Peptides against a protein of PDB entry 4Y8H. Designs and how they scored, part 4

Target 1, 222 residues: chain A of PDB entry 4Y8H
Amino acid sequence: TTIVGVKFNNGVVIAADTRSTQGPIVADKNCAKLHRISPKIWCAGAGTAADTEAVTQLIGSNIELHSLYTSREPRVVSALQMLKQHLFKYQGHIGAYLIVAGVDPTGSHLFSIHAHGSTDVGYYLSLGSGSLAAMAVLESHWKQDLTKEEAIKLASDAIQAGIWNDLGSGSNVDVCVMEIGKDAEYLRNYLTPNVREEKQKSYKFPRGTTAVLKESIVNICD

## One batch from the design tools (peptide; made by RFdiffusion4, then SolubleMPNN)

Design b1_p8_4_s1 (from b1_p8_4 with N2V S8G)
Fold by OpenDDE base, seed 5:
Structure b1_p8_4_s1 (fold): chain B 222 residues (1-222), chain A 8 residues (1-8)
Amino acid sequence: as target 1 above (222 residues)
Amino acid sequence: SVYTNNTG
């Protein structure tokens, strides 16, 4: 997995690849690793796919209830706190590594969470087996005061670095843009750089290509 | 289990 988050001048973008694996096996070529916690708070998940999905749904539900109770729009830090406390409670046994991002009345936010419940903050972050490949791109090209378009480009380039260089990453780039004052923009398969070309040759030959020289029918049952 | 690979 390669997941990234990048802050820009008026919001935050997160992105992910779309490969899931079981050991050396590609289990899903186009899985969704971006999850909605609330309308304007999204996360990208690495680790155990079922755990990332389940924990984000749980916190998403609780955030909704909290929002209704308080009559306030949900805050990214609230989601962060709920996630980290939950993960800490399970002592890393929930294999969820998350980049959490969003916009709320206090601004735009970008955080990461590890399975044991530790959290980090930054202007750009990467997690997953492709995180180093992604970080190489981020460290080379990140700058202050990125535009939305620049941030999307940077994030997608970072994901592509994982796609091309990390065995655990592959296929497509998903993006979610959360800009202050706007609805979240979820861009499923924003890039599809691995569409296979049409096969030039086929090994499916018509019947009769090889002549039948002899045929024998043997009864193998009594 | 299905995994999305992570780094520690």
Scores: peptide ipSAE 0.059, ipTM 0.764, DockQ to the pose 0.202
Fold by OpenDDE base, seed 3:
Structure b1_p8_4_s1 (fold): chain B 222 residues (1-222), chain A 8 residues (1-8)
Amino acid sequence: as target 1 above (222 residues)
Amino acid sequence: SVYTNNTG
């Protein structure tokens, strides 16, 4: 997996590849690794796919209840705290490694969470087996005061570095853009750089291609 | 759902 987050001048973008693996097997060529916690708070997940999905759904449900109770829009730091406390309680046994990002009444935010409950803050972050490939791109090209378009480009380039150089990453690039004052923009398969070309040959031969050289009829006892 | 891993 390769997941990244990048802050820009008026919001935050997260991105992910779309390969799921089971040992040496590609289990899914186009899985979804971006999860909605709330309308304007999204996360990217690495680790155990079932755990990343389940934990984000659980916190998403609780955040919705909290929002209804308080009559307030949910905050990214609230989601962060709930995720952190939940993961810490299970002492790393829930294999979720998350980049959490979003916009709320206090502004735009970008965090990362590890399975044991530690958290980090940054203007750009990467996680997953492709994180070093992604970070090489981020460290080379990140700058202050990125535009939305520059941040999307940087994030997608970082994901592609994982796609090309990490065995655990592959296929497509998914993106989610969260800009202050706007609805979140989920861009499923924003890039599809691995479309296979037409096959040159088919292995479906006409019936009778292999000649029958000899025939015998044998009665099988009941 | 089968166990899937996107470990990084």
Scores: peptide ipSAE 0.051, ipTM 0.761, DockQ to the pose 0.126
Fold by OpenDDE base, seed 4:
Structure b1_p8_4_s1 (fold): chain B 222 residues (1-222), chain A 8 residues (1-8)
Amino acid sequence: as target 1 above (222 residues)
Amino acid sequence: SVYTNNTG
């Protein structure tokens, strides 16, 4: 997995690759690693797929209830706190590594959370097996006062670095843009750089292409 | 691999 977050002048963008693996096996070529906690708070997940999905749904539900109870729009720091406390409680057994980002009445925010409940803050972050590949791009090209377009480009370039250089990352780039004063923009498969070209040959053959050499009927019923 | 379908 390669997941990143990048703050820009008026918001935050997160991005992810779309490969899911089981050991050396590609389990899903186009999985979704961006999760909605609330309308304007999204996260990218690495680790155990089921855990990342489940924990974000749980906190998302509680954030909604909290928002209704307080009559306030949900805040990223509230989601962060709920997530980290939950993860800490389970002492790393919930395999969720998250980049949490969003906009709220206090501004734009970008955080990361590890499975044991530690949190980090930054203007740009990366997690997953492709995090170093992504960070190489981020460190090389990040600057202050990025525009939305520059941030999307930077984030997508960082994800692509993971796609090309990390075995655990692959296929496509998903993006979510959260700009202050706007609805979140979820861009599923923003980039699809690994579309396989049409096969040159059809492998559908007429019946009889493979000759039947022998035939036997066996009764296996009593 | 970091993003897996394996159980934790």
Scores: peptide ipSAE 0.064, ipTM 0.746, DockQ to the pose 0.160
Fold by OpenDDE base, seed 2:
Structure b1_p8_4_s1 (fold): chain B 222 residues (1-222), chain A 8 residues (1-8)
Amino acid sequence: as target 1 above (222 residues)
Amino acid sequence: SVYTNNTG
């Protein structure tokens, strides 16, 4: 997995690849690793796919209840706190590594969370097996005061670095843009750089390709 | 299990 987050002048963007694996097997070529916690708070997940999905759904549900109870729009720091406390409680047994980002009444935010409950903050972050490939791109090209378009490009370039250089990453780039004062923009399959070409041959052969040497009919009823 | 690879 390669997941990234990048802050820009008026919001935050997160992105992810779309490969799911089971050891050396590609289980899903186009899985969704971006999860909605609330309308304007999204996260990208690495680790155990089921855990990332489940924990984000759980916190999303709790955030919704909290929002209704307080009559306030959800805050990224609230989601961060709930996630880290939950993950810490389970001492890393919930294999969720998350980039959490969003916009709220206090501004735009970008955090990362590890399975044991530690958190980080930054203007750009990467996680997953492709994180070093992604970080190489981020460190080379990140600058202050990025525009929305520059941030999307930077994030997608960072994900592509994972796609090309990390065995655990592959296929497509998903993006979610959260800009202050706007609805979140979820861009499923923003880039599809690995569309397979038409197969040249088929393994379906006509009947009779393998010769029948003999045939017998046996009654098995007594 | 289905997983997304991480460092470590």
Scores: peptide ipSAE 0.063, ipTM 0.756, DockQ to the pose 0.211

Design b1_p8_4_s2 (from b1_p8_4 with N2T S8G)
Fold by OpenDDE base, seed 1:
Structure b1_p8_4_s2 (fold): chain B 222 residues (1-222), chain A 8 residues (1-8)
Amino acid sequence: as target 1 above (222 residues)
Amino acid sequence: STYTNNTG
């Protein structure tokens, strides 16, 4: 997995690749690793797919209840706190490594969370097996006061670095843009750089093309 | 049982 987050002048963008694996096997070529905690708070997950999905759904539900109770829009720091406390309680056994980002009445935010409950803050972050490939791009090209377009480009380039260089990453780039004063923009398959070319020929031959050389019927129920 | 990873 390669997941990244990048802050820009008026918001935050997160991005992810779309490969899921089971050991050496590609389980899904186009899975979704971006999860909605609330309308304007999204998360990218690495680690165990089921855990990342389940924990974000759980916290998303609790955030909704909290929002209703307080009559306030959800805050990223509230989601962060709930996530880290939950993960810490389970002492790393919930294999969720998350980049949490969003916009709320206090501004734009970008955080990361590890499975044992530690948290980090930054203007750009990467996690997953492709994180070093992504970070190479981020460290090379990140600057202050990025525009939305520059941030999307930087994030997508960082994900592509993971796609091309990390065995655990692959296929497509998903993006979610959270800009202050706007609805979140979820861009599923923003880039699809690995589309296979059309097959040159079809091997659908008429029935009977392969001759039957021998046939026998054996009764095995006697 | 086998579970799917997003490689972390």
Scores: peptide ipSAE 0.067, ipTM 0.771, DockQ to the pose 0.148; fails the geometry check
Fold by OpenDDE base, seed 3:
Structure b1_p8_4_s2 (fold): chain B 222 residues (1-222), chain A 8 residues (1-8)
Amino acid sequence: as target 1 above (222 residues)
Amino acid sequence: STYTNNTG
């Protein structure tokens, strides 16, 4: 997996590849690794696919209840704290490694969480087996005061570095943009750089391609 | 469902 987050001048973008694996097997060529916690708070997940999905759904449900109870829009730091405490409670046995990002009444935010419950803050982050490939791109091209378009480009380039150079990453690039004052923009398959060409040959031969040289009828006893 | 990973 390759997942990244990048802050820009008026919001935050997260991105992910779309490969799921079972050991050496590609289990899904186009899985979804971006999860909605709330309308304007999204996360990207690495680690155990079932755990990343389940934990984000659980916290998403609790955040919704909290929002209804308080009559307030949910905050990214609230989601972060709930995720952190839950993961810490299970002492790393829930294999979820997350980049959490969003916009709320206090502004735009970008965090990462590890399975044992530690958290980090940054203007750009990467996680997953492709994180070093992604970070090479981020460190080379990140600058202050990125525009939305520049941040999307940077994030997608970083994901592609994982796609091309990490065995655990592949296929497509998914993106989610969270800009202050706007609805979140989920861009499923924003890039599809691995479309296969038409096959040159078919292995489906006409019946009779192999000649029948000899025929015999044998009665099988009941 | 079987055990699937998005390598972290």
Scores: peptide ipSAE 0.066, ipTM 0.775, DockQ to the pose 0.146
Fold by OpenDDE base, seed 5:
Structure b1_p8_4_s2 (fold): chain B 222 residues (1-222), chain A 8 residues (1-8)
Amino acid sequence: as target 1 above (222 residues)
Amino acid sequence: STYTNNTG
């Protein structure tokens, strides 16, 4: 997996690849690794796919209840706190590594969470097996005061670095843009750089290509 | 059954 987050001048963007694996097997070529916690708070998940989905749904539900109870829009830091406390409680056994981002009345935010419950903050972050490939791009091209378009480009380039260089990453780039004062923009399959070209040749030969010399039918059951 | 992973 390669997941990234990048802050820009008026919001935050997160992005992810779309490969799921089981050891050496590609289990899903186009899985969704971006999850909605609330309308304006999204996360990207690495680790155990079921765990990332389940934990984000749980916290999303609790955040909704909290928002209704307090009559306030949900805050990213609230989601962060709930996630880290939950993960800490399970001592890393919930294999969720998350980049959490969003916009709320206090501004735009970008955090990361590890399975044991530790958290980090930054202007740009990467997680997953492709994180180093992504970080190479981020460290080379990140700058202060990125525009929305520049941030999307940077994030997508970072994901592509994972796609091309990390065995655990592949296929497509998903993006979610959370800009202050706007609805979140979820861009499923924003880039599809691995569409296979039409095969030039087929190994399906018509019947009769090889002559049948003899035929024998044998009963193998009593 | 083994878990499906988004490799981390």
Scores: peptide ipSAE 0.064, ipTM 0.770, DockQ to the pose 0.148
Fold by OpenDDE base, seed 2:
Structure b1_p8_4_s2 (fold): chain B 222 residues (1-222), chain A 8 residues (1-8)
Amino acid sequence: as target 1 above (222 residues)
Amino acid sequence: STYTNNTG
């Protein structure tokens, strides 16, 4: 997996690849690794796919209840706190590594969370097996005061670095843009750089390709 | 299999 987050002048963008694996097997070529915690708070997940989805759904539910109870829009730091406390409680047994980002009344935010409950903050972050490939791009091209378009490009370029250089990453780029004062923009399959070409041959052969050497009918009823 | 990894 390659997941990234990048802050820009008026918001934050997160992005992810779309490969799911089981050891050496590609289980899903187009899985969704971006999860909605609330309308304006999204996360990208690495680690165990089921765990990332389940934990974000759980916290999303709790955030909704909290929002209703307090009559306030959800805050990214609230989601961060709930996630890290939950993950810490389970001592890394929930294999979720998350980039959490969003906008709220206090501004735009970008955090990362590890399975044991530690958190980081930054203007750009990467996680997953492709994180080093992504970080190479981020470190080379990140600058202050990025525009929305520059941030989307930077994030997508970083994900592509994972797609090309990490065995655990592949296929497509998903993006979610959260800009202050706007609705979140979820861009499923923002880039599809690995569309397979038409197969040149088929392995379906006509009947009779393999000769029948012998046939017998046996009554098995006594 | 339901055990899929987005590896970390």
Scores: peptide ipSAE 0.065, ipTM 0.772, DockQ to the pose 0.181

Design b1_p8_4_s3 (from b1_p8_4, 4 letters changed)
Fold by OpenDDE base, seed 5:
Structure b1_p8_4_s3 (fold): chain B 222 residues (1-222), chain A 8 residues (1-8)
Amino acid sequence: as target 1 above (222 residues)
Amino acid sequence: SVSHNNTG
């Protein structure tokens, strides 16, 4: 997995690859790793896919209830705290590594959470097996006062670095943009760089291309 | 054996 978050001048963008793996096997070529906690708070997940989905749904439900009870828009820091406390309670047994981002009445926010419940803050973050490849791009090209378009490009380029260089990452780039004063923009399969071109050559030979000289049927079960 | 689908 490669997941990233990038702050820009008026919001935050998160992005992810779409490969799921089971050891050396590609289990899913188009896995969704971006999850909605609330309308304006999204997360990207690395680690165990079931754990990332389950924990984000749980916190999302609790945040919704809290928002309804208080008549207030949910805050990213509230989601962060709930996630942190939950993950800490399970002492790393929930294999969820998350980049949590969003916009709320206090502004735009970007955090990361590790499975043991530790949290980090930054203007740009990466997690997953492709995190180093992504970070190389982020560190090289990140600047202050990014535009939305620059941030989307930077995040996408960072994910592509994971796709090309990390065995655990692959296929497509998903993006979610959370801009202050706007609805979240979820861009499923924003980039599809691994679409196979139509094969120019067919290796299907018509029947009869090779003459059958002799046929023998052997029962191997005796 | 818990089939762990790892998102790498």
Scores: peptide ipSAE 0.051, ipTM 0.748, DockQ to the pose 0.134; fails the geometry check
Fold by OpenDDE base, seed 4:
Structure b1_p8_4_s3 (fold): chain B 222 residues (1-222), chain A 8 residues (1-8)
Amino acid sequence: as target 1 above (222 residues)
Amino acid sequence: SVSHNNTG
């Protein structure tokens, strides 16, 4: 997996690749690794796919209830706190590594969480097996006061570095943009750089291509 | 088996 987050002048963008693996096997070529916690708070997940999905759904449900109870828009730091406390409680047994980002009444935010419940903050972050490939791009090209378009490009370039250089990453780039004062923009398959060409040959043969040399009918029931 | 997105 390669997941990234990048802050820009008026918001935050997160991005992910779309490969799921089982050891050396590609299990899913187009999985979704971006999860909605609330309308304006999204996360990207690495680690155990089932755990990342389950933990984000759990916290998303609790954040919704909290928002309704308090009559306030949910805050990214509230989601962060709930996630880290939950993960810490399970002492790393929930295999979720998350980049959490969003916009709220206090501004734009970008955090990361590890499975044991530690958290980090930054203007740009990467996680997953492709994180070093992504970070090489981020460290080379990140600057202050990025525009929305520059941040989307930077995030996408960082994910592509994972796609090309990490065995655990592949296929497509998903993006979610969270800008202050706007709705979140989820861009599923924003880039599809690995479209397979149509097979040159069909392996459908006419009936009778393989000759039947003999036929026997055996009664299996007494 | 469970699908994994390896982190390391």
Scores: peptide ipSAE 0.042, ipTM 0.743, DockQ to the pose 0.164
Fold by OpenDDE base, seed 2:
Structure b1_p8_4_s3 (fold): chain B 222 residues (1-222), chain A 8 residues (1-8)
Amino acid sequence: as target 1 above (222 residues)
Amino acid sequence: SVSHNNTG
């Protein structure tokens, strides 16, 4: 997995690849690793796919209840705290590594959470097996005061670095943009750089076709 | 449900 988050001048973008693996097997070429906690708070998940989905759904439900109870828009720091406490409680047994991002009445936020409940803050973050490939791009091209378009490009380029260089990452780029004063923009399959070409050859053989196991071309030189 | 390990 490669997941990233990038802050820009008026919000935050997160992105992810779409490969799911089971050991050496590609289980899903187009899995969704971006999860909605609330309308304006999204996360990207690495680690165990089931755990990332389950924990984000649980916290999403709790955040919704909290929002209804307080009559306030959900805050990213509240989601962060709930996730952190939950993951800490399970002492790393929930294999969830998350980049949590969003906008709320206090502004735009970007955090990361590890399975044991540690948290980080930054203007750009990467997690997953492709995180180093992504970070190489981020460190090279990140600047202050990014525009929305520059941040989307940077995040997408960072995910592509994971797609090309990490065995655990692949296929497509998903993006979610959270801008202050706007609705979240979820861009499923924002980039599809690994579209298969049309198969030129049919592997359907008529009944009774015998497999050619070996072909030898002998040049009979006179 | 197939346990999908997205390699972290």
Scores: peptide ipSAE 0.047, ipTM 0.748, DockQ to the pose 0.145
Fold by OpenDDE base, seed 1:
Structure b1_p8_4_s3 (fold): chain B 222 residues (1-222), chain A 8 residues (1-8)
Amino acid sequence: as target 1 above (222 residues)
Amino acid sequence: SVSHNNTG
């Protein structure tokens, strides 16, 4: 997996690849690794796919209840705290490594969470097996005061670095853009750089194209 | 066998 987050002047973008693996096997070529916690708070997950999905759904449900109870829009720091406490309680047994990002009444936020409940903050972050490939791009091209378009490009370039250089990453780039004062923009398959070319010829031949050279009937019921 | 779909 390669997941990234990048802050820009008026919001935050997260992106992910779409490969799921089972050891050396590609299990899914186009899985979704971006999860909605709330309308304006999204998460990218690395580690165990089932754990990342389950934990984000659980916290998403609790955030909705909290929002209803407080009559307030959900805050990214509230989601962060709930995720952190939950993961810490399970002492790394929930294999979820998360980039949590969003916009709320306090502004735009970008955080990471590890399976043992540690958290980081930054203007750009990467996680997953492709994180080093992604970070090479981020460290080379990140600057202050990125525009939305520059941040999307940077995030997608970082994911592509994972796709091309990490065995655990592959296929497509998914993006979610969270800009202050706007709805979240989920861009499923924003880039599809691994589309297979159309087959040049069909190998369907009429029956009988291969001649029967010999036939033998063997009775095996003696 | 737990199908460990590792999100690599």
Scores: peptide ipSAE 0.048, ipTM 0.741, DockQ to the pose 0.139; fails the geometry check

Design b1_p8_4_s4 (from b1_p8_4, 3 letters changed)
Fold by OpenDDE base, seed 5:
Structure b1_p8_4_s4 (fold): chain B 222 residues (1-222), chain A 8 residues (1-8)
Amino acid sequence: as target 1 above (222 residues)
Amino acid sequence: SVYHNNTG
């Protein structure tokens, strides 16, 4: 997996690849690794797919209840705290590594969470097996005061670095843009760089292409 | 249960 988050001047972008693996096997070529916690708070998940989905749904439900109870818009830091506490409680047994991002009344936020419950903050972050490939791109091209378009491009380029260089990453780029004052923009398959070209050759030969030289029928039954 | 990893 390659997941990234990038802050820009008026919001935050998260992005992910779409490969799921089982050891050396590609299990799913187009899985969704971006999860909605609330309308304006999204996560990218690495680790165990079932765990990332389950934990984000749980916290999403709790955040919704909390929002209804308090009559307030959900805050990213609230989601972060709930995720952190939950993951810590399970002492790393929930294999969820998350980039959590969003916008709320206090602004735009970008965090990461590890399975044991540690958290980080930054203007750009990467996680997953492709994180180093992604970080190489981020470190090379990140700058202050990115525009929305620049941030989307940077995030996408970072994911592509994972797609091309990490065995655990592949296929497509999903993006979610959370801009202050706007609805979240979920861009499923924003880039599809691995679309196969039409096969130039068919290896299906018609019957009779190879002459039958000999035929023997052996009766295996008495 | 098949363990699906989004390997990072």
Scores: peptide ipSAE 0.051, ipTM 0.757, DockQ to the pose 0.147; fails the geometry check
Fold by OpenDDE base, seed 4:
Structure b1_p8_4_s4 (fold): chain B 222 residues (1-222), chain A 8 residues (1-8)
Amino acid sequence: as target 1 above (222 residues)
Amino acid sequence: SVYHNNTG
């Protein structure tokens, strides 16, 4: 997995690749690794797929209840606090590594969380097996006061570095843009750089292509 | 289990 977050002048963007693996096996070529906690708070997940989805759904549900109770829009720091306390309680046994980002009445925010409950903050972050490939791009090209377009480009380039250089990353780039004063913009398959060409061979053959050399009927009931 | 390969 390669996941990234990048702050820009008026918001934050997160991005992810779309490969799921089981050891050396590609289980899904186009899985979704961006999860909605609330309308304007999204996260990207690495680690155990079931754990990342389950924990974000749980916290998303509790954030909604909290928002209703307080009559206030959800805050990214509230989601961060709930996630880290939950993960810490389970002492790393929930295999969720998250980049959490969003906009709220206090501004735009970008955080990361590890499975044991530690948290980090930054203007740009990467996690997953492709994180070093992504970070090489981020460290080389990040600058202060990025525009929205520059941030989307930078995040996409960082994800592609993971796609090309990490065995655990692949296929497509998903993006979510959260700009202050606007609705979140979820861009599923924003880039699809690995479309397979048309197959050159058809393996459809007429019935009877394989000759019947011998036939026998055996009763298998007894 | 299905994984998004290892974290850093």
Scores: peptide ipSAE 0.088, ipTM 0.764, DockQ to the pose 0.219
Fold by OpenDDE base, seed 3:
Structure b1_p8_4_s4 (fold): chain B 222 residues (1-222), chain A 8 residues (1-8)
Amino acid sequence: as target 1 above (222 residues)
Amino acid sequence: SVYHNNTG
């Protein structure tokens, strides 16, 4: 997996590859690794796919209830706190490694969470087996005051570095953009650089393609 | 696997 987050001047973008693996096997070529916690708070998940999905759904439900109770838009830091407390409670047994991002009344936010409940903050982040490949791109090209378009490009370039260089990453790039004052923009398969072309030939030949030249019947029983 | 996106 390769997942990234990048802050820009008026919001935050997260991105992910779309490969799922089981050891050396590609289990899914186009899985979804971006999850909605709330309308304006999204996360990208690495680790165990079932755990990332389940924990984000659980916290998403709790955030909705919290929002209804308080009559306030949910905050990214609230989601962060709920996630880290839950993960810490289970002492790393829930294999979820998350980049959490969003916009709320206090601004735009970008965090990461590890399975044991530790959290980090930054202007750009990467996680997963492809994180080093992604970080090489981020460290080389990140700058202050990125535009939305520059941030999307940077994030997608970082994911592509994982796609091309990490065995655990592959296929497509998914993107989610969260800009202050706007609805979240989920861009499923923003890039599809690995589309297979139509096969020129088939291995399925009609019957009779190879003629029977000779037949012999031998009785091996007395 | 810590950094693998495994199913199950």
Scores: peptide ipSAE 0.044, ipTM 0.728, DockQ to the pose 0.138
Fold by OpenDDE base, seed 2:
Structure b1_p8_4_s4 (fold): chain B 222 residues (1-222), chain A 8 residues (1-8)
Amino acid sequence: as target 1 above (222 residues)
Amino acid sequence: SVYHNNTG
């Protein structure tokens, strides 16, 4: 997995690849690794796919209840706190590594969370097996006061670095843009750089292509 | 349940 987050002048962008693996097997070529916690708070997940999805859904439900109870829009720091406390409680047994981002009445926010409950803050972040490939791009091209378009480009380039250089990453780029004063923009398959061309050969052969060398019929009933 | 490891 390669997941990234990038802050820009008026919001935050998160992005992810779309490969799911089971050891050496590609289980899903186009899985969704971006999860909605609330309308304006989204999360990218690495680690165990089931855990990332389940924990974000759980916190999302609790955030909704909290929002209704307080009559306030959800805050990213509230989601962060709930996630980290939950993960800490389970002492890393929930294999969720998350980039949490969003906009709220206090502004735009970008955080990361590890499975044992530690958290980080930054203007750009990467997690997953492709994180180093992504970080190489981020460190090379990040600057202050990015525009929305520059941030999307930077995030997508960072994900592509994971796609090309990390075995655990692949296929497509998903993006979610959260800009202050706007609705979240979820861009499923923003880039599809690995579309396979039509196969040149057919593997269907007529019957009899392989010769039958011997046939025997055995009665198994006494 | 398919354990999808997004290995990180």
Scores: peptide ipSAE 0.057, ipTM 0.758, DockQ to the pose 0.149

